# Ledger of designs, part 49: peptides against a protein of PDB entry 3S8F

Target 1, 157 residues: chain A of PDB entry 3S8F
Amino acid sequence: VLTLFVAVPSLMTAFTVAASLEFAGRLRGGRGLFGWIRALPWDNPAFVAPVLGLLGFIPGGAGGIVNASFTLDYVVHNTAWVPGHFHLQVASLVTLTAMGSLYWLLPNLTGKPISDAQRRLGLAVVWLWFLGMMIMAVGLHWAGLLNVPRRAYIAQV
Target 2, 166 residues: chain B of PDB entry 3S8F
Amino acid sequence: DEHKAHKAILAYEKGWLAFSLAMLFVFIALIAYTLATHTAGVIPAGKLERVDPTTVRQEGPWADPAQAVVQTGPNQYTVYVLAFAFGYQPNPIEVPQGAEIVFKITSPDVIHGFHVEGTNINVEVLPGEVSTVRYTFKRPGEYRIICNQYCGLGHQNMFGTIVVKE

## One batch from the design tools (peptide; aimed at target 1 A14, target 2 A8 Y12)

Design b2_p20_7_s1 (made by RFdiffusion4, then SolubleMPNN; from b2_p20_7, 11 letters changed)
Fold by OpenDDE base, seed 5:
Structure b2_p20_7_s1 (fold): chain B 157 residues (1-157), chain C 166 residues (1-166), chain A 20 residues (1-20)
Amino acid sequence: as target 1 above (157 residues)
Amino acid sequence: as target 2 above (166 residues)
Amino acid sequence: DHEAEKAAKALFDALKELLA
């Protein structure tokens, strides 16, 4: 019940951010239904990281609602589903946001801008991290639905 | 100019809020679908029931593994199961195929899990609390019970067996 | 720094190829 109460404002915040991104993308010359996405600064790891985190947070948030449901939680509780959910919420959103923050914070703290090589490396790191998290999360959620237990090294499936 | 900018922002926000609402309905639908397809056959069968974990081994329905399986009606049984460090009793649990089984599970020591492979039976077992699960085994054979809650050094080896007889 | 730059470029290029 508590989760559902916080879900609504969280969704509102998420979609407000999305609205801001659309507006920004359109200001940067993006047109059409999806053109604004391409116009966003995808060359900046400080931008890409938290955005990818948000994308991972969407299915994680949906999973949170599932986990908060009495009847549905019975299906997924203490299965591989739960670690999948955690990795989307913590290892995806929180971690990627932290990573993105570093790409802004460190240059400001040191007074030195990041080099182009560092920028490219940062992009690679963020995207690879996201890809790995998505593969793992999808696998864990799938395994959970197949009733693979959490905290066990064996499974019938 | 400022007014125009604010108006534009609000327009996009309004659109995304509408999308948000639509997605909410999608999520509700998905929840309903999941409920309908994944929860069939396993249901909680009782209210919150308490037991003294310090005496559950000495007296009461869990005290004697030989008396753990109780026939309560035609093709209906209650099985009193203890989850302990590190195993289950009785072990094996023998029940007839096609019978309605009510599992009454508790722990004399720490929190354990009760996950039956091949089924959607999956509950946590708390000392002082009785977990009640109702299930009917349609297929004969052996079903492994797995502890999916860390309970100590022997957790990974904590298994039980349900034998369903024809 | 030179080796790091080469590695960064290689990873970046590989990622672009993967995402293209």
Scores: peptide ipSAE 0.021, ipTM 0.724, DockQ to the pose 0.021
OpenDDE base, seeds 1, 2, 3, 4: peptide ipSAE 0.000, 0.012, 0.012, 0.005; ipTM 0.754, 0.708, 0.750, 0.741

Design b2_p20_7_s2 (made by RFdiffusion4, then SolubleMPNN; from b2_p20_7, 12 letters changed)
Fold by OpenDDE base, seed 4:
Structure b2_p20_7_s2 (fold): chain B 157 residues (1-157), chain C 166 residues (1-166), chain A 20 residues (1-20)
Amino acid sequence: as target 1 above (157 residues)
Amino acid sequence: as target 2 above (166 residues)
Amino acid sequence: EHEAVKRAKALFDALKAALL
């Protein structure tokens, strides 16, 4: 139980970012409980990428709590569940954040704004990456629950 | 107004922080509920037992695979298993159906995995430590042991077999 | 399927339902 409290800083960080997003959305004219989400700049890959990373982090964080549970970890440890968790945390959140950062950083460093075509391509890449990661992660978690071992090329299922 | 903006941000942060804490409690509650209502299938980790990996092959209960299966009581056995690069000893492990089996697993070399397909037996095996797992095989047949912890170039071929006899 | 796996799945589903 005490180990689960390690999740507190992570959750606080995630929801602090969410608070910033809500503030930004409301500044952009969003109203109501969810209207601020629609008001966010979904046309900017530098914004969309890290947000999608955060969305991937939600199930990853839930899995992290499971992994941190002594009794439940016995079930999922060294199964396909673990790489599923990794791909949500690293290959989704971290990677998408890095991608988003580059969409902002490179134009600023070069002094050249991205073209509309590059922007659209960036959006497509980020969304497709997210979709692929979600499919893979769900599959890995599902396989893990079916006791498919990690680091093995064979399984009964 | 920057000051007004900061106050607004603080308000949102407080709200989301409260939500965060609420979600934390929900998660803890769900785990606690699950553990409280469904404890029968949970196998607690045994006490930490240490062994010298440099002598485990020469001395002690792991040294002779022919003596690896020890009857400790009526319908109770202890099986001393070595996980090594790259296999298991004894192999096969022969146990009777319906008996309570205590596996005591250690390694003489590097970290290995001990994953028995068709069971909930899944532990890491560390040199110098003894992993203890209790299990009762209800169905006769062959159960494959898989190493699910990378242990070297032969890792992918590291398999064992448990034969459960009627 | 082992009971422990079923429990883990149930918990996972409950967590997902709570988060989504």
Scores: peptide ipSAE 0.017, ipTM 0.756, DockQ to the pose 0.048
OpenDDE base, seeds 1, 2, 3, 5: peptide ipSAE 0.000, 0.014, 0.016, 0.000; ipTM 0.759, 0.730, 0.759, 0.731

Design b2_p20_7_s3 (made by RFdiffusion4, then SolubleMPNN; from b2_p20_7, 11 letters changed)
Fold by OpenDDE base, seed 1:
Formats: sequence, structure tokens, C-alpha cells
Structure b2_p20_7_s3 (fold): chain B 157 residues (1-157), chain C 166 residues (1-166), chain A 20 residues (1-20)
Amino acid sequence: as target 1 above (157 residues)
Amino acid sequence: as target 2 above (166 residues)
Amino acid sequence: EHEAVKAAEALFNALKELLL
């Protein structure tokens, strides 16, 4: 149980980012409990991508706590649960952050802003990526709980 | 102005940090609840048992597949299983229904997995270590053993069978 | 090393032309 305290720095970091988002949203005119979320720049793929990555990282982080628990890991270890976990961590947060970084970096390096069409396409890409990753991750976690083995092409269920 | 902004940021940060700590305790509570309510299926970890992987095939309880199933008491058996590249021995493993089976699993070569379909048996098998799993098969039939740890080019074909007899 | 840097620059320029 004491090993669960390893999650503290990650949680602190994640929620510090959340705090920054709330502050930014409120500076942009958002009010109330959820109004600040709506006020964030959801029209910018450079913003949307890493935020979606963070959203995917949350359940992944929770899964990390499960995986780090000796007793609970017995249930999920070497099942489809594990690839479900790291797809949330790597293919959502890391990948979407990289995608978002490109949407910022390339215009900055070239000195040319992205066109409106490119912006819209970028938004579509990151949202579709996120949606696909969430579907796959949920499926893998579910399969893992049904005792579907990892690294096997055959399963009972 | 900058000082006010800094204070505002700190206030939000403190709030979210408090939330983060609360969530941590929620997770701990969920773990505790799960352990408290779902104890029947928990297999306690035993002491670490070591073997020499270089001699395990030549001598000892794993050396002869014909002697792998040992009756240790009334309705109690120990099964000495080798996971190797690329299969299991004995294969099939024959055990009686309703008996308490203690699997002693090790590897002579590389790390393997031992996943038995239809059961909660799922362990890593390390050369030099003995994995111990206790299980009672309530239903007769065939149970497939699957290697769920990559162990080489033939990993995907590494299967075994447990036959539970009435 | 000089060739590697030039290759990287060429790749970067190609990507810029493709994406922007």
C-alpha cells in the first residue's frame, strides 16, 4: 500500500496543470464551476491535443496505481489490461502532446500561421485520435478484466 | 499586479492539490474495499523458492514428466511443471476434479508465462525461481495453458493442456 | 556529421513543404 505514494508526484503535476487550465479559462472570461472549461481555446489544435492527452492520462494513471498494487496486479498482470494502460499513457498523452507540439512548433519555425483549413483538419485529427484511443483502451481494459491474456492471439472469451 | 496573479495561481493550485490528495485516498480506499470484500480468490504469495535452471531437467522433481504429478495427501497433489521454449511438461497435465492442486512451475531457459484459461492461474515463470500456485478445479474438462510472456520466435505457439478428470 | 545535419535539414524542409 505504501508504494501507492509513488503516485503523489504525478497527481501533483497533473492537477497543477489542471489548476493552470482553470486559471487560464477564468482569465478568458469563464465563470462558474464549469464555465472556465468552455472559455479555453478549443479551436486551437495545439491546445486541444495535449489537453485530450491529459484526459486520457487520468484513467491511465489510475490504472497505474492498480498495476503498482501487488494484490491488484495479480488480477491484471499479463492480461489485455496492461496494453490498455500503456496505450492511454503513450498513445494518448505522449502522442497527443507531440501532435499538439507540432501544431505550435511548425508555424513558429516557419513564421507562417496555419490556414483555417489546416486548423480544422488538425482539430479533426486530434479528436478522432482521442476517440479511437479511448475506445481501444476501454476495450482492452475490459478484455483484461475478462482474463484475456496479453501476447496471445487466442482467448476463451 | 504580478503578486496578485501569483496568489491567485497559488490558490487554484492549492485547491487542486487538495483534490489530488483526496483522490489518492479514494484510490487507497477502493483498494482496501476490494481486498476486504474479495478475499476468496486471493492466492497469497509464498516464500521465494530457488532452483538451478541448468540442472532442473536432469535431476529433481521436474526431471521426469511421468513423475510430475505427486499425491501429497488425501485429495491433494503437487504438480511440477516446466515451462520451456516452446511448451510445457508434462503435457497434458492430468489431475482429478475437486483435488487441491499445488503447481510448482519453473523454467530451464528463459522467462515464460503460465496462464490457465478458465481459472485465475496467471503467473510469470522465471529461470531459477519456482512459481507456486494453488488451485482446485471444480469442473472436469480441458484447460488450456497459454504463455503470455514473450519468450522467443515460437512464443505464439506455446500451449499446454490440463486435463481434469472426474 | 556535416552530411547528417544537412540530411536532417533537408528532411525538415521537405516536411515543411508537405505540411504547410
Scores: peptide ipSAE 0.018, ipTM 0.762, DockQ to the pose 0.012
OpenDDE base, seeds 2, 3, 4, 5: peptide ipSAE 0.006, 0.011, 0.000, 0.010; ipTM 0.717, 0.755, 0.737, 0.732

Design b2_p20_7_s4 (made by RFdiffusion4, then SolubleMPNN; from b2_p20_7, 12 letters changed)
Fold by OpenDDE base, seed 1:
Structure b2_p20_7_s4 (fold): chain B 157 residues (1-157), chain C 166 residues (1-166), chain A 20 residues (1-20)
Amino acid sequence: as target 1 above (157 residues)
Amino acid sequence: as target 2 above (166 residues)
Amino acid sequence: EHEEEKRAKALFDALKELLL
């Protein structure tokens, strides 16, 4: 009953965050349709991590709608699709947000800024995490569509 | 200036909200497309049927594995399957090729999965409820049943077999 | 043709279930 309407508040929230990012980018001197994206602080792992989490959350959210659908859930339920979904939601958004928060919190708690080397390492970590998560998620969703069962060590294919 | 910032934020929010609504329609369209192209894979859910899990092993259609396969009509069978810790009965399940098979699956203990490789049969089996799945095997051979719901220490070894005879 | 009608009906029913 009105299953898709559950997605409306989430979409509103997500795109409000996107609006905030656009506003911030434009305040930082970004111009044009995409220039505001480039103007965002991509040199700061505390910023990059949660943003990458949000990007991973987008396909995860779409998958959530699928999983909540009575008819479509019949196809994907208890297949590798499901862990693909929650890895995008938890291991991407939540984990990357936590990582980003840590990059902000530790300098503030210690009273010492992170070094340039630490900053670069942090950027590498969050980007590699995101890349690995996306590869795994695509693989799991693909396997799920091929009817690979969840919680089993064997597969049809 | 707070007022200027507020006005600017609202303008961007309105634009992104419009985009949000557009994306919602895209998602609906994608769902519709998926359903249109994969309708053959959708098995309608049956009516809710209840059973007493404490007595299902002793009395009723699930009690005797030798009588689990019941011919209900010409080229039509009902198979009463128990999923339990840790296996299926009957095992193997023997059915003829080309026959319409109605699986009636329940559990005497905990929740199990019933995933049949090579088919679109994939349901959870709840104690006290009867899962009904209708399927016609077009190809003879052996089809493995896999439990895809964690059910205890022996979950990983919980398998069954459907043998489709010519 | 009969299969197409069945598919169309199934799609319609699924959409109703999803949206209502």
Scores: peptide ipSAE 0.015, ipTM 0.766, DockQ to the pose 0.019
OpenDDE base, seeds 2, 3, 4, 5: peptide ipSAE 0.018, 0.009, 0.006, 0.006; ipTM 0.734, 0.757, 0.741, 0.727; seeds 2, 5 fail the geometry check

Design b2_p20_8 (made by RFdiffusion4)
Pose (drawn by RFdiffusion4):
Structure b2_p20_8 (pose): chain A 157 residues (1-157), chain B 166 residues (1-166), chain P 20 residues (1-20)
Amino acid sequence: as target 1 above (157 residues)
Amino acid sequence: as target 2 above (166 residues)
Amino acid sequence: LLAGFLYFMVLLSRELNKIF
């Protein structure tokens, strides 16, 4: 029960952050129900990386609520589902957010500029990392529901 | 406009938060339902039951695997199961279909998992402790036990079998 | 939860369209 309550701050974060992004999209001219998304600064890796991380956090958090549901945990406990869940949370959102900091934080700390080419390369890196985490989340959640255990060298069997 | 957008955002946020709370409460009620049904029998016994891992293969209910299945009620069997590096004894565990099975599971060495494929049986096995879970097999046939807690280099091949007789 | 979230975000989006 208390774990289900720990989920409320992230459920609150989902709205406060989503409304903040929608407000920014509208300031930048975006209209429609989706125009506000397209009008956001998708050419900036510091923007893109946490946003993509937040997108993967939606299934990441959904799996966490499942794991927190006591008897439901007996379906997925110590299976590949659990790495599927935590890759979406820490290996995607937390890691992507830190990667995006290479693009505003590093210049601030070192004075070293980020070139146009380095910016594009950062875009590719955060997209590939995000997409790779999403594909693997699918493979691991599914294999987990099929009772494949975590922490196993299953290629040797 | 900022004032307006702000007001509207807070108003709809309050609504979302109430909905999100109502949804979490429904999940809590649904979990409470499972805890009142036979499906909750796989929840391990909360009572401490200590044993000694260094002698469990020499004395006590785990010393003779052929004697591991004991009828404890008219439709009840207790099964003493040893999960060790890297296997389970007895092998196979043989039980009748439709009977309540109380698995008492310990390990002489390291922590092992006990995950019965196709069931909700999924329990950690700790040396020095006895893990007790309950389940009734409704379908006869062979069920595979998977070790789902890393117990060393033999972990990926650590399996066992439950045969549910007709 | 997600359906509810999208529901509220659609309503908010419609109100923000009047404002903007």

Design b2_p20_8_s1 (made by RFdiffusion4, then SolubleMPNN; from b2_p20_8, 12 letters changed)
Fold by OpenDDE base, seed 4:
Structure b2_p20_8_s1 (fold): chain B 157 residues (1-157), chain C 166 residues (1-166), chain A 20 residues (1-20)
Amino acid sequence: as target 1 above (157 residues)
Amino acid sequence: as target 2 above (166 residues)
Amino acid sequence: LLEAFLAVMEGLRAVMEEIF
């Protein structure tokens, strides 16, 4: 029970970030229940990357609850499910946030703005990364549910 | 301006809190249901039992692999298994088909895994603790035991076999 | 919702089976 309390700070963060995104979108002219999403700066890889990371983090967070559950852990523990989980958390959220941070930080450090070509390339990179991570993560979760073991070179499936 | 922004964020946060809580329950319910209906299910854990890993090889029920399989009832067995670097004892483990098997698994050295292919038996084995798993093999044949917890240089080669006899 | 989830999983499995 106490282990699940660890989810509380994460959820609070998610709520705050989502609220901030909605606020930002509405400031940019977005209206309605979902119109603010379209108003967000989807042309900026420094924005898109961490947001995609957050999107990947949502199912990862749900999986975290599963992994932390006493009973459900018996099903998924030390299967491919676990790598699926932390690839969403680390290889998606953390990595994409790092990528996004670089798209902001490097221009500021060098004093040179990114070119339009670099911007477009950056967008392509982060979207492709996200897509690849989603495919891999779903595959790992799927394999985990099929009892493919973690840390083994062989599997029954 | 900052005050207005914070107030707005707070308002949206309340909405997202409600939404996220709802979605949290949806995700938990969906995953739990999926796991319950589309997997091999959960094997309940036994009572926490402690052993001395420094003496488990010399004395007690794990000391003699020839006596590792103990019949406890007409169709019930207890199997005392050691997971060690890098293998399992006894190996093979021979049990009858259709019998209720209680595995008592411990380690004399480091943490290992005990993953039996074709079954839902999958536990970590900690030195000083006894993992208890109950299972009934419905099909005869050989079941491979895989170590799915990294335990050293020979981890990838750490296998065992359960032979289920008719 | 469960069926939708399983459909997504199956779809991705099928794609992965084709490319890997």
Scores: peptide ipSAE 0.017, ipTM 0.737, DockQ to the pose 0.025
OpenDDE base, seeds 1, 2, 3, 5: peptide ipSAE 0.012, 0.016, 0.012, 0.016; ipTM 0.755, 0.721, 0.745, 0.721

Design b2_p20_8_s2 (made by RFdiffusion4, then SolubleMPNN; from b2_p20_8, 13 letters changed)
Fold by OpenDDE base, seed 4:
Structure b2_p20_8_s2 (fold): chain B 157 residues (1-157), chain C 166 residues (1-166), chain A 20 residues (1-20)
Amino acid sequence: as target 1 above (157 residues)
Amino acid sequence: as target 2 above (166 residues)
Amino acid sequence: LVEAFNAVLEGLRLEMEKIF
């Protein structure tokens, strides 16, 4: 039970980020319950990448609660479920945030804006990365539930 | 206006807090449902038992692999297993079909895994701690034990066998 | 939502059975 309280700070962060996104969307003219989402700058890879990372992080966070549960961990521990969780938390959120940061940082460091072609390429990269990571993560979680072991080159499933 | 922005963010945070809490429960419920319907079930944790890893090979129930399988009752056995770099002892582990087997697993060296294919037996083995798992083999045959915790250069080749006899 | 989730899992299972 106490271990599950570790989720509270993470959720608080998620709330703040979500609130900031909603505020930003509404400032950009979005209205209604979901209209603010469409108003966000989806044409900017520096924005899209970390947001996609956050989207992957949500199910990963839910999985983290499972991994931290005394009872549920006995099912998923040292199975493919665990790397599935990591790929959502690290390879999605952290990696996409890093990728997105580059699209912001490099133009600022060089003093040169990215070209439209570079922007479009960046968008393609982050969306494809997200898609691939989601497919892989779902597959790993699925395999984990089928008792495919972690850190083993062989499995009988 | 910074004040208005902060107020708006605070209001949205309250809304998202409620939503996120609700979604948290939804996700937990869905995961629990998935685990209940698509897995072999949860194995209860055993009682914490400690052992001295420096003497476990020399003294006690793990010291002699020939005496590792102990009949504790009618159709009940306790098997004292050592996971070490890089294998299992005894190997093979021979048990009868249909018997209730209590595995008592420990390590003399580093952390290992004890994952038995075709079963829901999957535990980490810590030096100084005894992992206890209860299982009944319904089918005769050979079950491979896999180390699923990295334990060194020979980790990938660390296998054991449980032979279930009719 | 549970049905949708289960459908996804079933779909994945079916696809995986084709491959493995």
Scores: peptide ipSAE 0.033, ipTM 0.745, DockQ to the pose 0.023
OpenDDE base, seeds 1, 2, 3, 5: peptide ipSAE 0.006, 0.025, 0.000, 0.014; ipTM 0.753, 0.738, 0.751, 0.739

Design b2_p20_8_s3 (made by RFdiffusion4, then SolubleMPNN; from b2_p20_8, 9 letters changed)
Fold by OpenDDE base, seed 5:
Structure b2_p20_8_s3 (fold): chain B 157 residues (1-157), chain C 166 residues (1-166), chain A 20 residues (1-20)
Amino acid sequence: as target 1 above (157 residues)
Amino acid sequence: as target 2 above (166 residues)
Amino acid sequence: LLEAFLAVMEGLREELEKIF
């Protein structure tokens, strides 16, 4: 009940953020249905990190609704599916948002901008993190669907 | 100008909100589909039953592991299982192949898991509550019971066995 | 209408089972 209660406003917020990104992309010269995406500042790790987090949060959010569904939860509850969901929500969205925030916060706190090398390294870090999280999350969700148990070191499959 | 910008933002926001609502309907549809077909591959939970966890070991159907398997019909059995720190009783659980088995599972101490490998039996076991799960074993052999709910220092070693006889 | 909906969803399930 609680999850479904917060799901609606959370989803509305997410798509409001998407609307803001679309507007920003269009202001930066992006045109068409998808051209605004390309126009976003993908060269800034402070931007890329939280956006990748949001992308990971989409399947995680959908999974949250699944987990909160009485009948669907019978399939996935206490399987590797659940850790997969957690890693999308916490280790992807929250962590990447925190990482991205640091790429903005630290330069402002120190009064020194990041170097180009630091920027490139930051981009590599957040993309690699996202890739790793997606691989792990897909694996855990798949394992969960194959009935691999949560909180156990052994499995039949 | 500012007015045009706000108008544009509002227009795009409305579009994305519409998409959001559409996605909500997709999620609701998935739930509805599962509800409509939930009996096809899911073992439904039984009715809520309560027991006293402080006396369940001394009296009642869980008290004697030797009497835990009860034949209730020609091809139907009820098995009264205790999940405890750190194991299951009876252990092994012996049941015939092809019979309908009703597991009545409870705990005398803390919350445990009851996950039977090779099956879709996967329930949490709460002290004071009886978990009911119905299953028919079609293949003979040994099925391992795994605790998939953290229950203490011995959690990782908490296993049981169901032996299905021909 | 419900049967039609369930048929569509069943088709989707079958496609997903090819992947998983």
Scores: peptide ipSAE 0.023, ipTM 0.731, DockQ to the pose 0.028
OpenDDE base, seeds 1, 2, 3, 4: peptide ipSAE 0.005, 0.000, 0.000, 0.008; ipTM 0.747, 0.722, 0.747, 0.749

Design b2_p20_8_s4 (made by RFdiffusion4, then SolubleMPNN; from b2_p20_8, 10 letters changed)
Fold by OpenDDE base, seed 5:
Formats: structure tokens, sequence, C-alpha cells
Structure b2_p20_8_s4 (fold): chain B 157 residues (1-157), chain C 166 residues (1-166), chain A 20 residues (1-20)
């Protein structure tokens, strides 16, 4: 009940953020249905990190609805699917948002801008983190669908 | 300028909100589909049944592991299983191939898991409650029972075996 | 309408099973 209760506000929030991104992209010269995406500041790790987190949160959020669904939960409950869901929500969205926040916070706290090298390194870290998290999450979800148990070091498959 | 910006924001927000609502309906549709087809591989939970976890080892159908497997019909059995820290009783559980098995599982101590490899049997076992699972083993052999709910220091070593005989 | 919906969803399920 709680998950379904928060699902609607969460979706509204997510797509409101998307609307803000679209507006920002269009202000930066992006045109068309998808051109605004390319116009966003992909050279800034403080931007890229939370956006990648949001992208990871999409399947995670869908998974949350699945987990809250009585019939579907019978399939995935207490399998590797659940850790996969957690890693998308916490280790992707929350962690990447925190990482992105640091890329903004540290320069402001120190009063010194980050160097170009630090910026590039930050981008590499964020993208590699996202890639690794997606690989692990897909693997865990797949394993869960194959009935690999949660909280066990051994499985049939 | 402010008016133009506000108008643009509202237009895009309305579009994305519409998309959000569409996605919500997609998720609801998926739930509806699974409700309609859940019998195609999901074992539904039984009715809520309660027991006293403090006396379940002393009296009742779980008290004697030698009497845990009860034939209730020509090709039907009920198996009374205890999940405890850290194992299962009886162990092994011996059942015939092709028979309908009704597992009645409870715990005398803490919450455990009852996950049978090679099957869709996967339930949580709560002290004071009886988990009911129905299954028919089509293949003979040994099936491992795994605890997939953390139950203490010995959780990782908590295993059981179901032996299906021809 | 319900049958049509279920048919579409069944088709989707079959496609997903090919992926996994």
Amino acid sequence: as target 1 above (157 residues)
Amino acid sequence: as target 2 above (166 residues)
Amino acid sequence: LVEKFLAVMEGLRKELEKIF
C-alpha cells in the first residue's frame, strides 16, 4: 500500500524533473523532440552524475511497482532480483546524486574551481560507476528471474 | 520574459505529466495481466493459520519428525516442517514422485526462509504462523532447501533436503 | 477487449522470454 501510495508522486516528480531538463536544454539551443538532450551540459560531472542516477532509477522504480505487486512479487521476492532493485535505487540514484553533489560542493567549499583534468576524471568516474552498476543490476535481475535466492552463497544455476 | 518562461515550463510539464500518467497505466496493466495469468506458475499463499511457537515442538503435528509426513489421500500428502535455527525438521523430507504435497511450515524461534531449489517453492516462515505451499514433484531426486531470510550467525549454513522417491 | 489486451500482453511476454 505504501509503495503504491508514493508511486504517483514519485512519477510526477521524476517527469517534472525531466520537464525542467527539457526546458534547460531548449534554453541552451536544443530543438526538436530529442535535440534538447544533446544541448544539456554533459561536460559537467555535477550534472551528469545525478542524471545517470535518474536513468538508473527508471528501471528501479518500475521494479518497485513490480515488488509491490502481489502476483509479480511471488516470482521475484527473496531472490537476487531484490538486491538488483536496491542497487539501482541506492547505489545508483542516491550514490550518483551524492557524487554529483560533491562535484558542486567541494569547489564551493574550497573557493577553488576544479581543474579541467579533475573535471575529466570526474566524468570518467561517474560514467564507469554507472556502467558497472547497470551491469551488476542487470545480472542480479536476470539471476533473480532464474530463481537465484537472496541471502545465499549457493544457487542451482 | 517571465511570462514566456512560465508558459514554456507549463507546456513541457503538461506533456511529461501526460507521459507519466501513461506509464502509470502501463504498470497497472502489467499488474492486471499478472493477476489474470498468475495461475500459470505461481503458488498462491494459503489461508492464514496460526500456532503457538512456544509449544509447537512439544505438541501437535510438528512435534514428532517421524510423523511429519502424513498421507491424506491416495496421491496426496501433508508434510509438517519446522524451520529453526539452524535447520529444518524433518531432514530429509521423503515424498513420493507425482504426489500432491502440501507443506505446512512454521518456526519455533525466528523468521526463516524456505526456498526449494529446482521448484517455485519460496516462502517466508514466521513464528506463530503456518505457511502453506502445494507442490507436485515430477522428477525424482534430491532437492535442496535454502534459508533465504537472515536468521542469525548460522544462517548461511541452514540447509535441508527433500528426497523425491519413484 | 480484455481478451485482446491479454493477447497483446502474452505476445509481449513471449518476446521477453526470448531475451532472457
Scores: peptide ipSAE 0.035, ipTM 0.733, DockQ to the pose 0.029
OpenDDE base, seeds 1, 2, 3, 4: peptide ipSAE 0.016, 0.027, 0.005, 0.029; ipTM 0.751, 0.729, 0.748, 0.745

## One batch from the design tools (peptide; aimed at target 1 R26 G32, target 2 I9)

Design b2_p21_1 (made by RFdiffusion4)
Pose (drawn by RFdiffusion4):
Structure b2_p21_1 (pose): chain A 157 residues (1-157), chain B 166 residues (1-166), chain P 21 residues (1-21)
Amino acid sequence: as target 1 above (157 residues)
Amino acid sequence: as target 2 above (166 residues)
Amino acid sequence: LLALLAGFLYFRVMLSRELDA
């Protein structure tokens, strides 16, 4: 029960952050129900990386609520589902957010500029990392529901 | 406009939060339902039941695997199961279909998992402790036990079998 | 879970329409 309550701050974060992004999209001229998304600064890796991380956090958090549901944990406990859940949370959102900091924080700390080419390369890196985490989340959640255990060298069997 | 957008955002946020709370409460009620049904038998016994891992293969209910299945009620069998590096004894565990099975599971060495494929049986096995879970097999046949807690280099090949007789 | 997501989208759609109005 208390774990289900720990989920409320992230459920609140989902709205406060989503409304903040929508407000920014509207300031930048976006209209429609989706125009506000397209109008956001998708050319800036510091923007893109946490946003993509937040998108993967939606299934990441859904799996966490499942794991927190006591008897439901007996379906997924110590299976590949669990790494599927935590790659979405820490290996995607937390890692992508830190990667995006290379693009505003590093210049601030070192004075070293980020070139146009380095910016594009950062875009590719955060997209490939995000997409790779999403594909693997699918493979691991599914294999987990099929009772494949975590922490195993299953290629040797 | 900022004032207006702000007001509206807070108003709808309050609504979302109430809905999100109502949804979490429904999950809590649904979990409470499972705890009142036979499906909750796979929840391990909360009572501490200590044993000694260094003598469990020499004395006590785990010393003779052929004697591991004991009828404890008219439709009840207790099964003493040893999960060790890297296997389970007895092998196979043989039980009748439709009977309640109380698995008492310990390990002489390291922590092992006990995950019965196709069931909700999924329990950690700790040396020095006895893990007790309950389940009734409704379908006869062979069930595979998977070790789902890393117990060393033999972990990926650590399996066992439960045969549910007709 | 899907109902929770649908609820979130519902509030988000209504908020978007209110911002447009």

